# Peptides against a protein of PDB entry 6GMG, part 99

Target 1, 331 residues: chain A of PDB entry 6GMG
Amino acid sequence: DSDDRVTPPAEPLDRMPDPYRPSYGRAETVVNNYIRKWQQVYSHRDGRKQQMTEEQREWLSYGCVGVTWVNSGQYPTNRLAFASFDEDRFKNELKNGRPRSGETRAEFEGRVAKESFDEEKGFQRAREVASVMNRALENAHDESAYLDNLKKELANGNDALRNEDARSPFYSALRNTPSFKERNGGNHDPSRMKAVIYSKHFWSGQDRSSSADKRKYGDPDAFRPAPGTGLVDMSRDRNIPRSPTSPGEGFVNFDYGWFGAQTEADADKTVWTHGNHYHAPNGSLGAMHVYESKFRNWSEGYSDFDRGAYVITFIPKSWNTAPDKVKQGWP

## One batch from the design tools (peptide)

Design b1_p28_1_s1 (made by RFdiffusion4, then SolubleMPNN)
Fold by OpenDDE base, seed 4:
Structure b1_p28_1_s1 (fold): chain B 331 residues (1-331), chain A 28 residues (1-28)
Amino acid sequence: as target 1 above (331 residues)
Amino acid sequence: AEKEEAKKIADKGIEQEKKALALNEAAK
């Protein structure tokens, strides 16, 4: 029952976290202990440690999306999303490959499409774009200056993003970020903001007008990145889960992982923070747990999902929710 | 064991997450 969600209680500002527990290559803890870590490590505003507010604790209580929500300062809009898809691999496997024993044609095509996405290259593309954006932000004191800088950077790199429309999520993302407009945030000064990254896992077969097979096994043509830019049109993502293939089978609608702005060049060493479910300590789901996973553990995903996107948003530089280095677990 | 953990991790509060989205949209 959706009514079982509870907002975690406040934790004393100076309370140190208990040690995280290893879980299948991840570091795991209960949400209350994550709040303690967050207050010690990520809570800083203008260099000052902050207690997680009731509002922030409420956001966090929503589970995987809550982790991204509390750290980004807004509910994920997923507008500026990137992925990498190997079209040649996809075409070749469809042509020369065969369904496995007992695999339907629709299952085969869905699987081949899923396998044709490269999570690492998608992540790399997002990091590349975030880097370009950060350079454009650095000395821009108004949106116009930011946009001009961004266009120049893209032109210098011969990046296809330079051809995007001015109304594209790519160019509009900053001005649509609430914290950019906040007095204690960006205060309309791009140089006070930085680009950050999170990831979303979701199901491709969300079109209700499509075949049942696409809803069950994936839509091979859905949510592909545009050539050259790597942009994914997320407008059709309505948080619809995979359709069950058998009675009693159920799938979840999405997963979110927070990366922020880590500078670690090796993707495999980057840390992704995510939650399992909404906080229901007295309900059937139990207490929310927070995981800090390496990229390999994050990017593996679940059978519930056949798409991964890497999304760029912005936070004030004064926030420490996206530090250059993230340590897995505690201590 | 890994599959069991994956299942636990995947057991997300879908309805609550939808509510969060609705609240966010209403606040705009």
Scores: peptide ipSAE 0.029, ipTM 0.719, DockQ to the pose 0.050; fails the geometry check
Fold by OpenDDE base, seed 3:
Structure b1_p28_1_s1 (fold): chain B 331 residues (1-331), chain A 28 residues (1-28)
Amino acid sequence: as target 1 above (331 residues)
Amino acid sequence: AEKEEAKKIADKGIEQEKKALALNEAAK
């Protein structure tokens, strides 16, 4: 399957994109046309438009993860992930709810767990934390200053994240960002960086030692956020897809959506950029398509996935891959 | 009802994650 992947060709720097096509409330285009849009809108470094490099085009060619990869500048590590889970709803539905006709108990429990996640609240939590981090980055010219600012901000808000270990993904996220250390990036100056958000959809039932039912229908206890912080332990996410429930059924391992640093206060109006599959123009899958979806369309996900996480990473402020406003489609 | 899109993503996750982590550790 991976052998059919092709790196999209270079697009002329000044080539304008063709109009996107509407698709179920989303804007859709072929990957080559997204490259054109990206060069016009997102490519700017220090205010200068740039052609997408061969390396960046190669990253992009991997599909949905490629969209996040090219815009964040690194392959997603997913270490600083947030979600929201309604424990009371989960318990109540398990107690008072009933399996649907033909639904197994395991399927019912998996579904109820999936439905007990609140994608909007998870996203809101990530945005809140990103905002705190951005304030801490301001005027911090070394990592120590950033961490001190961050602790102060968290203390002022009485945020449970203040109790995280210094080695936690939360406090180590900046130092573990390659672009922070790059001369043309952060250059070890936190004030040159900003927090950005992407989302990952994945399957909860990834434990090979668990029951077949959990692998097929989900693990209700897996990948829940920690109370108070909203942090999700992603260490057990190994990109293992859902197990087939019937012969011939197959599921994909993940989906990634890029949000960046949009300032739109209404979650429903935010735009999420994602891809359908790796670019295989000469293969059975065909050319990669890029989608710009509203939050509702993104957060709905697919039956392949029963978890969504909202992940924080960092990019240099000099990059325009995460602008304050994202326009859906073209023009 | 949203059309389910055909998704086949090259799983480079494990290999790339290891590489990214190694690079991050080396850069410290």
Scores: peptide ipSAE 0.023, ipTM 0.647, DockQ to the pose 0.041
Fold by OpenDDE base, seed 1:
Structure b1_p28_1_s1 (fold): chain B 331 residues (1-331), chain A 28 residues (1-28)
Amino acid sequence: as target 1 above (331 residues)
Amino acid sequence: AEKEEAKKIADKGIEQEKKALALNEAAK
């Protein structure tokens, strides 16, 4: 139960992390040790190390979403989400493919839809857009200048995002970021902000009015990116888990992975930071663990999920929660 | 409400991988 959640204790600022445990291309550690690493590597504000505050430790204690929360400075809103879907592959596989032995038609269609998403292309699209946004943020000292720069960049690239409405999450994302408005954050100066990326894994079959088959095996038509833009309408994501297919089966509602603003061009070498569950050291779940996974390990996801979205948000450039290079594990 | 719906289950993927590796090692 959520009632077993405990806020991790404060760690001394100068306490060095213990070595991470390697596991299948991932580096794993307990949440307290991640706090130590975070204080050494990611805590910097204006170049100065900071102790993780009680509030930040409380945010972190929520598990996978907590990792994204503490590093982005806000609870994920998931409004500016990107994915890539191969419509031709989907249509071809539906037409020419066959259900596996014992696989229902609904299960087959759900699987084919899941397999038609390209996580690498989705991630690449988010990186492309984040790069455009970062160029638009550069030397823009008010929101109007940022928006003008953004429109110019999109026009130069002939990007379909140029046709989005001014109220679209794409154009409103910066002004809706709390840290942009904070005096010690952006202070309403776009040039003090940078775009960052996190990922969410979730279930497509969340519509309670839909068929039981869609809730069990996925909704092939749900959460597809818009053509040209790659934008995913996340408004229907209500953190509803996959419905069980057998008695006693249970699925998790979501997973979150933090990427930030790594400059590594090879997607396979990028590091994604995520947590397993909320921190319950005295409960049945035990202590929260934090994982640093390579993209392949992150993007593979779990059977609990059939959608992955790559979300853009903003943080102050003065924060070091999204460095250009992330080293996996410790030391 | 969104804060209360945190991921409540251990990383099933890692457990499955560990189990698969253990099975593969036992099969050798």
Scores: peptide ipSAE 0.027, ipTM 0.601, DockQ to the pose 0.075; fails the geometry check
Fold by OpenDDE base, seed 2:
Parts: structure tokens; sequence; C-alpha cells
Structure b1_p28_1_s1 (fold): chain B 331 residues (1-331), chain A 28 residues (1-28)
């Protein structure tokens, strides 16, 4: 019941976090303690600490998506998403591989498709594109200058994204970012913005008109990246969870992980911040917990999901929600 | 309304799986 969600209370600006708890290679804490950390580390606007507003606390209370929401400043639209898919591996495994004992053909195909995605390469592609975008932003004082710079950068790198339509989410992403237009944000100045990354885990078999097998075991053809660009069409993602394979089984519709703009070159050392569920301290789910996971722990995902996408959005440079370095846990 | 419901369902499932994973890892 949606009625059990509670907005976490305000935390004093000067309140220090309690130590995080280690949990299976992750650092874990209750949402209230994350708010304390957020205020100390990530809240800065123009170099000044800010108390997390009621609105931001409300956003955060929505769980995993809430972490990305509060740090990006907007609900995830997932329009500019990247992944990496090994088509040759997929084709070869389908041709030469065999279902496991007790595995249906549909289950086999779904599994092979899932295994044909490379999370590290998908993440690397998003980082590459974000870097190109950041270079294009650096000295651009209007959108036209940004777009011109972006096209030049892409041409210099011989990147297939140069062939995207002007209406593509790739080129429209900045103008569609609310904080870009805000006076205290970008103020329509691209040079005040930076590209940031978050990840979404979700289920491929969301088409209700498809076979029951695809809904249960995945749609091998769904949400593949376009060759050359790595862009994933997310228009069919409607937050529909995996269908149960047995009575009483239930799956979650998505997971979100916040990366921001970390400069750590080693993917395995990057930190991903995510939540478990909406905050329901008086409900059956209990209090929301926030996790800071290494990439390996994040990218592993859950059986609920067979797709991972790495999404680019923008935030003002004046925000400290996406610092160059993220420390796992506290202290 | 749809966004709120979608968020609730996602959060329950993730918690259950995380709990199951944690239990399985602790049992090893």
Amino acid sequence: as target 1 above (331 residues)
Amino acid sequence: AEKEEAKKIADKGIEQEKKALALNEAAK
C-alpha cells in the first residue's frame, strides 16, 4: 500500500552521520543517517552546505529511485541510456549452446541474452560519452555553442553519435533538463552544467502482448543497444516487473544506482549509491536503507532484472551531489 | 499515481531479494 510511505524527518545541518555498517562488500545505513551524510558531503550549493529540504526528503523516501532523484534534482527520465551487447556471443551461444537440465527454450534464450550484456563496457561507454559532453559544455555559453562543440567532438572521435537526429535524446537532453533553465542552476549557460551518470536495472519482458515465456524469462530482443552508438531505446520501459514463474513469487520493477561524476578510472573502485525500498518505518517494509556499493556489487544486480542501462543526465556544477571522489560509508 | 505504485512494488521485491542474498552469503 502506497499509504505507508513516510517522509524522513529533517536532520540538523551540523549533525554528523553514524558509522555505516558493512554488508557483503557494501556500506549500509538507514535513510536518516544517509541524510546526515548527504548534508555533510553532497548538499553543497555554491560551496555552502544545505539542509535537505522537505521536497528532497520526500523524493528520497521513494527508495532506490529516490537516491538518484535527490542527487540529480529530477525524477529519472532514462532517455539517454547506454549499454553494451555482444551480438556475436549471443548468436554463437544460441546456435551452439544447449538449455540446462530443466531449462525451457525460452528460459535459455532469456538467460543467454542477459549474459550477452557487458555491464562494464556499457558503463565505460556512458563515461566516454559523458566526457565528450563535458568537453562540449566547458566553454559553451548557449545551447547552440554546446551543440556545435558536441558535433565537433564527435566528428573528431569518429563517433557514430554524430549521425543522431537533432531531436534525439542525445542532443535534446541538456535543453530538457529543468536545472539547466533555472536561474540558480545553469541559467541557460551550458558551461555551468556537467554530465552525470546513473544506472537502472529493469526487466526486458515488459510487453503485455508478448508471450508469457518472454514475460517470465525475458525478451532476448528487447532493450538492446544500437550498434555503434550504444544507445538503448527506453521508450518501452514502463516499470513492469518480471512475471512470476511460480505461485507466490514476486519481482521488483526496477533498481537505480547513482554514480554521478566520479573520476576513478578503475570501474571496480567506483561507488554506486542506491536504496532498498520506500521509507515505511511504521509499515511492513520498515525504514529505508541506503547502500554504497562497489561497481561489482551494483552491476551484479538481481534475478528480478535482466537489463542494465547507464543513463546520462545533467546537473549544475554548483551542486556537490556528483563529486569527483566518493568515499564508501562513514567515516 | 502510477509512479508511486511502481516505486512501492520495486522496493518490496528488492528488499526481499537483498535479504535472501544476505542470508545465503551469511550461510556460506
Scores: peptide ipSAE 0.028, ipTM 0.610, DockQ to the pose 0.110; fails the geometry check

Design b1_p28_1_s2 (made by RFdiffusion4, then SolubleMPNN)
Fold by OpenDDE base, seed 5:
Structure b1_p28_1_s2 (fold): chain B 331 residues (1-331), chain A 28 residues (1-28)
Amino acid sequence: as target 1 above (331 residues)
Amino acid sequence: MEKEEAEKIAEEGIAQEREALAANEAAK
């Protein structure tokens, strides 16, 4: 029951974390110990360590989304999302491929669609765009200057995003970021902000008016990136989980992974931070655990999901929640 | 998104231990 969620207690600012535990190629720890690490490594505002506030601990307590929430400073809106989809592979596999033994046509099509997404290319696209945005943010002291810089950068790179409407989430993302407007954040100065990345895993078959097969096995046509831009329309993502394929089967509605602004060029060496469930130390689910996974372990996802999106948002440069380098585990 | 809606979404979204799910999937 969602009623079992508890806000983790405060941790002393000087308390060092206990060692993380290895778990399936990940580094894993209980949420309280992550708070300790967070205070030592990620809490810095203007170069000073901060104790995680009660509000931040409350956000964190929501599980996987809580990790992204506390580090981004806002609940994920998922408006500026990127993915990569191989249309030629999809068409070819549908034409020339065959369902596996016992696989329905709908299951086959859903699987082929899932397999036609390239998580690495999707991530690389988001990183590319984030880099362009960061260049545009540099030395821009108002939103108009930022937008002008952004358009120039896109034109220089011959990027299809240059053709996006001014009302597109691509251009509106910065002004719609609360921390951009905060006095102790961006203070309406784009040059005080930086682009950061998180990822969301979710189910494609969310249309309640669609066939039961699409809800069970995926909608092959849903949440595809636009050609050239890589933008995914997330407006239809309502956090609806996959429908059960068998009695008693249940699926989770989403997963979130925090990347931030790591500069590691090798995708396989990047670290993704995520949680397992909401914090319920006295409930059936137990205490929340936080995982630091390599990209391969993150991007693999779960059978609960057939879509992955890489989302860009912004945080103040004065925050250390998105450092250039993230070390997996502790010490 | 209103805080209340965000809370509802967050509470509904993460009801299972991911490690257990991963273990179950690896066993299949």
Scores: peptide ipSAE 0.024, ipTM 0.674, DockQ to the pose 0.288
Fold by OpenDDE base, seed 3:
Parts: structure tokens; sequence; C-alpha cells
Structure b1_p28_1_s2 (fold): chain B 331 residues (1-331), chain A 28 residues (1-28)
């Protein structure tokens, strides 16, 4: 299976992309053409366009996670994740709602839990926190200064994140970012870094010790955000897919979407970049395709997943993988 | 995370065509 994965060949630095094609409200292209776009638009370091390296092409070849990997510069750790869950909606729907015809109680509860997550509010929370972090990064020339700034910003906003432990992923995220320590990256200077966002879709029913119903239909209590902070404990996410409900049914383990640091205030107009599968041009899966989706198309997800998290990480400001504005497709 | 661990996790990656999934979901 993974043996069919191929690293896409290098594309000439000055090769322009072919036009993307529309597909269900998103723009779609083959991975090689995305590399061309990436080189023209996102490859810039210190203002200089660069060819995607072999290492970066290898990362990209892994599919949806590869898109986030190449743009963030590291494999997603998912430690600093946010979501929004409407507890009142959940309780009310469980109390007053009824299973659909043919729907089991477990299926009903799983569905109601899924529907009680607000993807837009989760995304908004991540953007809010990223903004706070970016302010804290500004003019901070060491980690101590960054942390002090961050605490001040949180105090000013009366944000519950101010109560997080110093060892929390929230406070440790910057120091745990490899590019922060790199000479050509942050060089240990927080002011050279910026917060960026990606999203992960995954299955809630990953506990192998739980009931089969939870594995099939979701665990209504799993991966809920903490009240006040919106933080999701991702420690139990082991990339375990949904269990089949019927013979021959199979589900994917995760999906990743790259947002970066777009400044578009309207969530519905934001662009999310993701891949379909690992690149296997000579295999049964075929060539990898890259999609640029609007938030509505991204956040809708698939039946494979009942959770969405919005994750914050950091990249050097010198990288152009997270520009203020992302254009969907090509041209 | 070590490269080898990252690669192992990534190799467990997506095996389904997202376009096909999207089409299937839209048809429901």
Amino acid sequence: as target 1 above (331 residues)
Amino acid sequence: MEKEEAEKIAEEGIAQEREALAANEAAK
C-alpha cells in the first residue's frame, strides 16, 4: 500500500501552473501542478522564489497531511487544537430529538454530538488565539519575552488560557517548533515567527476498549473542547478510522486542511488547501490531487469523520507558505 | 517527532479519493 507512494518529480522553477478545474465548489489539480503553483506563490523565503526541494516533495507526496507538512515545515503534532461545542444544543437534541427511521440510539447520539460542534466558532477561536499569539510574538526577542507578552495579552482579554500551566501545549508550542530554532528560521527570535492554522478531521470513536457502537457511530463525549479555553485534548487521537458499519465499508483515518494566516474576515471566503491521498501514479489510487476549498466545503468534511479541530503552529515570517491572501485555483 | 515516526504515521495516510467521497456525499 504505502509501497506505491512516489515522490513527485521536480518542476522547473519558472514553470507556470496549468489552470485548476472546478470540482464541487472547490478548485482541483494534480500534485505536480500544485508544485508549480507552490513555487510561484508560496515558495518564497526572504522574498526569493525557490524550487520545492526533494524533501518537501516527499512530504507533499503523503497526501492531505503532506500539504500541511510542506507548508508548515513539520509533520503535524496537533497539540494546540481548538474547537467549539454547544452543550445546550447537545442536551436539548438528546432530550427532545428522536432517532431517524432505521437509526440506532448510538447512531443518533453520535450524530447529535457531531452536529453540536460549531466549526465556524471553532475556527474563530483558533483565529482569535493566533491573533493574540502574533501580538505576543511582536517585538519579543526571546522566549521569556514572548511568554510574558502572551500572559499580558490574555489577562487584558480576560481569556481563560491565562490559567493554563506553563507546560501546556499552549505555552510550549513555540519552543517545540523546529523552525523556531533554525538559523534560517526564527533563530530563537519569537519576533521572526508567526502563528498559523491548519485543521484536522478525525473520528471520535478511537478507544479500542469502548463499545463497538462508539467505534461505529462515534463517542459523543470524546474530543470535546474545554470550557472557556476551547482547547481539545488530542492525546487520544491515534489516527484510528471509523469502524465499518456494513461489510465492505471502509473509512479514512484523517484529513488535513491548510489555512495558514489568511486575513479574510469572512470565514466563508477563506481557502483551505488539502490533498486526496498519497501520490501513487502507477498504483491503484493514482496520482495525488490537491484541492483548494472554501471553508464551507472544507468544514462539511466527510462521513468518515465526526470531529474537526483547528490547530495552531508557527512558521518563520520569512516563509510565504501562509500569505495574508490566498487565491483559489489558477489563474 | 523523529522523521521515522513521522513517516510511519504519514504512511498510514489517506487511501480514498476525496473527489469520489465528495461526489458520494453530494449524492446523498
Scores: peptide ipSAE 0.022, ipTM 0.668, DockQ to the pose 0.290
Fold by OpenDDE base, seed 4:
Structure b1_p28_1_s2 (fold): chain B 331 residues (1-331), chain A 28 residues (1-28)
Amino acid sequence: as target 1 above (331 residues)
Amino acid sequence: MEKEEAEKIAEEGIAQEREALAANEAAK
């Protein structure tokens, strides 16, 4: 029950973390210990270490989304999302492939669609776009200058994003970022902001008017990236979980992983931070745990999800929640 | 999205992740 959620207590600012526990290529710790690490490594504002506030601890307590929330400074809106889908692979597998033994046609199509997404290419696309945006931000002191720079960068790269509407999440994302408008954040100065990335895993079969099979096994046509841009229309993502295929079966509605702005060129060496569930130390779920996973571990996802999106948002450069290098675990 | 809606979404989504994570780890 959601009523069991508890805000983790404050940790002393100078308290060092306990060692993380290795778990299947990940580093794992309890949420309280993550707060300690966060205060030592990620809490800095204008170079000064900060104690995680009660509000931030409350955000964090929401689990996987809480990790992204506390580090991005806002609840994820998921508006500027990217993915990569191999349409030729999908068509070829549908044409030439066959359902596995005991697999229905709907299961087969859902699986083939899931397998036609390339997580690495989706991540790479988001990084490419974030890089373009960061170049556009660097010397822009107002939104108009940022948008002009962005259009120039896109034109130089012959990027299809140059054709997006001015109201597109691509162009509106910065102005819609609360920290951009904050006096101690961007203060309406794009050059004070940087693009950051997080990922969301979710279910494609969310349309209540669709067939039961799509809700159970996925909608092969849902949440595909637009050709050329890689943009995913997330407007239909309502955080509806996969429908049970058998009595008593239940699925999670989403997972979130925080990447930030790591500069590591090798995707496999990047670190993704995520939580398991809301913090319920006195409840059936228990204490929240935080994981620092390599990209491979993150991108594998769960059977609960058949879509992965890589989302761009912005944070002030004065925040250290998205450092160039993230070290897995502690020490 | 209103904070209350976000909170509800967050609370509903996370409860089931533990089992999924455990299952995924066991499958590795």
Scores: peptide ipSAE 0.023, ipTM 0.664, DockQ to the pose 0.270; fails the geometry check
Fold by OpenDDE base, seed 2:
Structure b1_p28_1_s2 (fold): chain B 331 residues (1-331), chain A 28 residues (1-28)
Amino acid sequence: as target 1 above (331 residues)
Amino acid sequence: MEKEEAEKIAEEGIAQEREALAANEAAK
């Protein structure tokens, strides 16, 4: 019950974290210890450590989305999402492949669709776009200058995003970022902002008007990226979980992983920070845990989900929630 | 998105232990 959620207590600013626990290729810790790490490593505003505020601790307490929330400064809107889908592979497997023993046609199609997404290429696309955006942000002191720079960069790269409508989330993302407008944030100066990335895992079969099979096994046609741009229409994502396939089976609605702005070129060496559930130390779920996972561990996901999207948003450069290098665990 | 709506959505978030899920999936 969501009523069991508790805001983690404040941690002293100078309190050092306890060692993280290795678990399944991840580094794991309880949320309170993550707050300690966050204050030491990620809390810096204009080079000064900050105690995590009550509001930030409250955001964090919501679980996996809370990790992205506290680090991005806003609840994830997921408007600027990217993925990679191999249409040729999908068509070929549907044509030439066969359901496994005991696998229904719908289950087969859902599985083939899931397997036709390339998480690494999706992540690479988001990083590419974030890099273009970051170049466009450089030396742009108003939104008009940013947009002009962005269009020039896209034209130079012959990127299909140059053809997006001016109202597209791609072009409107900066202006719709609260921290961009804040006096202590961007102060309406694009050059004070940087692009950052997080990922969302979710279920494709969310349409309640669709067949039960799609809700159970996935909708092969849902949440595909647009050709050329890689943009995913996330408007139909309503945080509806996968439908049970057997009695007593239950699935969660989403997972969020924070990447930020790491410069590590090898995707497999990048670190993704995420939470397991909302913080309920006195409830049945227990205390929230935070995981720092390598890309392989993150991108593998869970059977709860058949889609992964890589989302771009913006934070002020004065924030240290998205450093160039993230170290897994502690120390 | 209004704060209240965001909070409601967030409260409906992950309700299962991911480590347990990962272990169960790895065992299958």
Scores: peptide ipSAE 0.022, ipTM 0.663, DockQ to the pose 0.293

